# Ledger of designs, part 12: peptides against a protein of PDB entry 7BDX

Target 1, 212 residues: chain A of PDB entry 7BDX
Amino acid sequence: EMGAAACTLLWGVSSSEEVVKAILGGDKALKFFSITGQTMESFVKSLDGDVQELDSDESQFVFALAGIVTNVAAIACGREFLVNSSRVLLDTILQLLGDLKPGQCTKLKVLMLMSLYNVSINLKGLKYISESPGFIPLLWWLLSDPDAEVCLHVLRLVQSVVLEPEVFSKSASEFRSSLPLQRILAMSKSRNPRLQTAAQELLEDLRTLEHN

## One batch from the design tools (peptide; made by RFdiffusion4, then SolubleMPNN)

Design b2_p30_3_s4
Fold by OpenDDE base, seed 5:
Structure b2_p30_3_s4 (fold): chain B 212 residues (1-212), chain C 212 residues (1-212), chain A 30 residues (1-30)
Amino acid sequence: as target 1 above (212 residues)
Amino acid sequence: as target 1 above (212 residues)
Amino acid sequence: EEEKRREEAQIEALRRLAAAKKEVIEALKA
């Protein structure tokens, strides 16, 4: 309980750039983010048995951890720190996104995807994530999720890759061969306006790339 | 482990006034400080059996909690919050300081005493703490500690009471009758310069009060 | 060395996941 409360407060205050700088400027940052990855991994591994109530202290703790990572990745120095010094955490997030089933831990998936999107703002971060083994299959696995918010954040991450020629060129063959076009087309007709717009924009970006 | 890491980071960033304001401005502050008191109490109660290694995750967690309270109390709005909305926590800190034996949990005692000193900066805080049942006996109990840092922070708290006429007048009879003068005189001859100075200053303040 | 071992283990885990997902995607195309 106390851990969840402390972590939740840390999540809240980490929305400030100055707090992110303070977290990273301390001698505990590396250890914290290392243990963060381990804790998130332990939580996801525990889900195969007991339907952990989403409102449990453990779930709230993991949500707060994912939120902290997202807030750190929102800041330039935070992205640099994650990509240079906490790659294991990024790898863990990618792995956990893959280990979760469609519809499972939706809120956690959204937070993790938001963190990856924020990391992808830096070319170095985008390169690292997109060159990760199984990245493209992972995107399509995540896009099979019935949750509109999960799909939205997947599409945003896909768009980040598509809009960066240096990154897209390296994976273009695999990307084109595995593209779930029918799924994206279905999303472009979604009643969710954010998902609809994101899917339409991605389809337009993809059409532009085919004509160039 | 993760709880201790998160709490330690929160302790570090709570040195900022803006972070303290952010902690208190959230809807989680009351719950956090309530659970803080409970957690600290549980830790102290657990000490009667196993010599908990001071380097345990649990000890580090409790140190970080005490540190957060100290940093909150260092800020005007933090003192107001503690004295108005978290009196139970202040009562818990006073109780725990009484439950600990001389030489036991020195670092925790120092942090708790620092928090009480910071609260005592406000007249309302000083009144609340000094009017707590057994406050004066508690000061002398704590002053029996062999640790110079514990004694230093006790003397600082005593000085805060002595320098406030409105507060001192209410307890002056009990204070004078129970004053461990020989112990304070011994501290004024300490090889620790901080303790020596604090004891000398307190003795001077006490002499001034006797002549007025 | 321990960091490298963890990185290698994560890369291997991601490869296994990629293989399993490829099977699912192929099954959905079928």
Scores: peptide ipSAE 0.029, ipTM 0.665, DockQ to the pose 0.021
Fold by OpenDDE base, seed 3:
Structure b2_p30_3_s4 (fold): chain B 212 residues (1-212), chain C 212 residues (1-212), chain A 30 residues (1-30)
Amino acid sequence: as target 1 above (212 residues)
Amino acid sequence: as target 1 above (212 residues)
Amino acid sequence: EEEKRREEAQIEALRRLAAAKKEVIEALKA
């Protein structure tokens, strides 16, 4: 309970750039983000058994941790820190996104995808995550999620890859051969306007790449 | 481990007034400080058994919690919050200071005394803590501590009471009758310059009150 | 001309990434 409350407050205040700088400027940052990855991994591994109530203290604790990572990744110095000093955490997030089943832990998936998206704003971060083994299959696995918000953030991350020629060129063959075009087309007709727009924009970006 | 790391980071960033405002402006503040008191109480109650290593994750967790309370109390809005909305936490801190033996949990005592001193900057806070049952005996119990830093913060809190006529007038009889004058005189000769100065100033303040 | 279009597309992509970043930060405040 106390851990969840503390992390929740830390998550709330980490929306400030100055707070992110304060977190990262301390000697505790490396240890904190190392344990963060381990804690998130332990939580996801524990889900294979008992249906943990989504509103449990443990769930809220992990959500807050993922939120902190996302807020750190939202800041330039935070992205630099994650990409240079906390790559294991990024690897863990990618692994956990692969370990979760479609429809499972939607809120956590959204937060993790948001963190990866923020990391992808940095070219070095985008290169790192996109060169992760199984990254393209992971995107399609996540795009099979029934949740519109998960799919939205997957499409945003896919777009981040597609819009960077240096990154896309390395995965273009695999990307084109495995592209779930029918799924993306279905999303472009979604009643969710954000999902609809993201799918339409991605389809336009992909068409532009086929003509070049 | 993760809880201690999270609380430690929250403690570090809570040195900022804007972070304190962000903590208190959220709907989670009441719950956080309620659980904080309970967590600190549970920790102190657990000490009657196994000598918990001062460097344990649990100890660090509680130190960070006490540090957060101290940082909140350092800010005007934080004092107002504690005195108006978290009085139970103040009562808990007073109780825990009484439950701890001289020489026990020195670092925690210092942090708790620092928080009470910060609260005492507010007249309403000073009134509240000084009107707590057994407050004067508690001060003398704490002043018997062999640790110079504990004694320093006790003397500072005593001075805060003595310098406020409205508060001192209510306890003046009990204060004068129970004053450990020899102990304070011994501290005025301490090799610790901060303790020496605090004891000397308090003795001067007390002499001024006897002549009026 | 094609290099300019690529630069503009990259700038627009960066703007989209930056805009999406704002939305992500707001969604985490909830």
Scores: peptide ipSAE 0.025, ipTM 0.751, DockQ to the pose 0.014
Fold by OpenDDE base, seed 2:
Structure b2_p30_3_s4 (fold): chain B 212 residues (1-212), chain C 212 residues (1-212), chain A 30 residues (1-30)
Amino acid sequence: as target 1 above (212 residues)
Amino acid sequence: as target 1 above (212 residues)
Amino acid sequence: EEEKRREEAQIEALRRLAAAKKEVIEALKA
């Protein structure tokens, strides 16, 4: 309980750029994010057996950790830190997103996807993530999630890839060959306005790329 | 390990006034500090059996909690919060300071004493602490500690009482009757310059009060 | 029904790809 409470507070205050700078300016940042990845991985691995109540202290703790990563990645120096010094954490997030079943740990998936999106704001971060093995299949697997918010954040990440010519060119063949167009089209007709808009925007971006 | 790491980071960033305001501005502050007191108490109660290595993750966790309380108490709104909404935590700190043996948990004692001193910056905080049952005997018990830093922070807290006429007048009789003058005099001859100075200053303040 | 079967097959293929990714990521960590 205490750990979850402390992490939750740290998550809340990490929304401040100055707090992120303070976290990263300390000598404990590397260790913290190393353990963070391990903790998140351990949590996800534990799910294969017990329906851990999403509202458990353990779940809250892991949500807070994912939230902290997201907030750190929202800041330029935080992205640089993650991409340069905590690549294992990014790899872990990508792994966990692949390991989680559709509909499983929805909130955690959303937070992890938000963190990856934030990392992708930098070309260096986008390159690192997009060049990860199985990245494209992972995106499509994640789009199979029944949760609209998960799908929304996947579409945003896909858009980050599509909007960067250097990154997109490297994966364009695989991307085009495996694109779940029917799924994206279905999302463009969603009753969820945010999901609908994101899918429409992505379809427009893809059409623009086909004409170029 | 993860909990200790998170709390340690929170401790570090809580040195900022803005972070303290952010902590207290959230709806989770009350719960956090409630659990903090319980956690600290549980830790101290566990010491009666096992020589917990001072460098354990558990010890580090509790040190971080005490540090957070200290940093919160360093800010005006933090003092108001503690005195108005977390009195049980202050009571717990006072209790734990009484429960710990001389030389036991030196670092924790120092942090807890620093938190009480910070609370005592406000008249309301000073009144609350000084009017606690057994406060004066507790001060003298704590001055029996062999650690110079523990004694230093006790002397500083005693000075806060002595320098506030309204507070001192209420306890003046008990204070004078139980004052370990020989111990304070011995500290004024300490090789530790900080302890020496604090003891000298307190002796000067006491002399001034006797002449008035 | 055929569309549903195709979708299920695609989902299964994607699941296999995700599993393969996990193995690669773990191998890169070693």
Scores: peptide ipSAE 0.029, ipTM 0.665, DockQ to the pose 0.019
Fold by OpenDDE base, seed 1:
Structure b2_p30_3_s4 (fold): chain B 212 residues (1-212), chain C 212 residues (1-212), chain A 30 residues (1-30)
Amino acid sequence: as target 1 above (212 residues)
Amino acid sequence: as target 1 above (212 residues)
Amino acid sequence: EEEKRREEAQIEALRRLAAAKKEVIEALKA
């Protein structure tokens, strides 16, 4: 219980750039982010057997951890830290996103996807995550989720790849051959206006690239 | 381990007034400080049987919690919050200081004493802690500690009481009748310059009050 | 050594992804 409360407070205050700088300026940051990945992984591994209720202290703790990573990645120095010093954490997030089933741990998926999107704002970060083995299949796996918010954040991450020519050129063939076009088209007709807009924008960006 | 890491980071960033305001401005502050007292109490109760090594994750966690309280109490809005909304935590700190033996949990004692001193900067806070049952005997119990840093922070708290006429007048008779003058005089001859100075200043303040 | 650990972790992640996909496909056929 206390761990969840402390992490929740830390998550809340990490919305400030000054707090992110304070976290990263301390000698405890490396250890914190190292253990963060391990803790998130342990939580996801525990889900295969026991229907851990989404509202457990453990779940809230892991959500707060993912939220902290998201807030750190929203800041330039935070992105640099993650890409240079915490690559294992990024690898763990990618792994966990693949390990979770469609509809499983929706809130955690959204937070992890938001963190990856924030990292993708850095060209070095985008290169790192997009060059990860199985990244393209992972995107399509995540896009099969029934949750509109999960799908929205997947589409945003896909768009980050598509809009960076240097990155997209390296995987364009695999991307085009495996693109779930029918799924994206279905999302462009969604009743969720944010999902609809994101899918339409991505389709427009893809059409522009085909004509170039 | 992860709880200790999160609390340690939160402790570090709570040195900022802006972070304290952010903590207190959130809806999670009340729950956090409620559980903080319970966690600290549980830790102290566990010490009677098992020589928990001072360097355990649990010990570090509790130190971080006490440090957070200290940093919150250093800020005006933090003092107001503790005095108005977290009196149970103040009661717990007073209780735990009494439950610990001389030489036991020195670092925790120092942090808790620093928090009480910071609270005492607020007249309402000083009134609250000084009117607590057994407060004067508690001060003398703590002053029997062999650790110079513990004794230093006790002397500072005693001085806060002595220098506030409205508060001191209510307990002056009990204070004068139980004052461990020989112990304070011994501290005024300490090789520790901070302890020596604090004891000398307190003795001077007491002499001034006797002549008034 | 760090690159090797990363590669091993990624291979394991891919295996888990493949297994999870198979389970979902089987469940959707069910």
Scores: peptide ipSAE 0.022, ipTM 0.660, DockQ to the pose 0.020

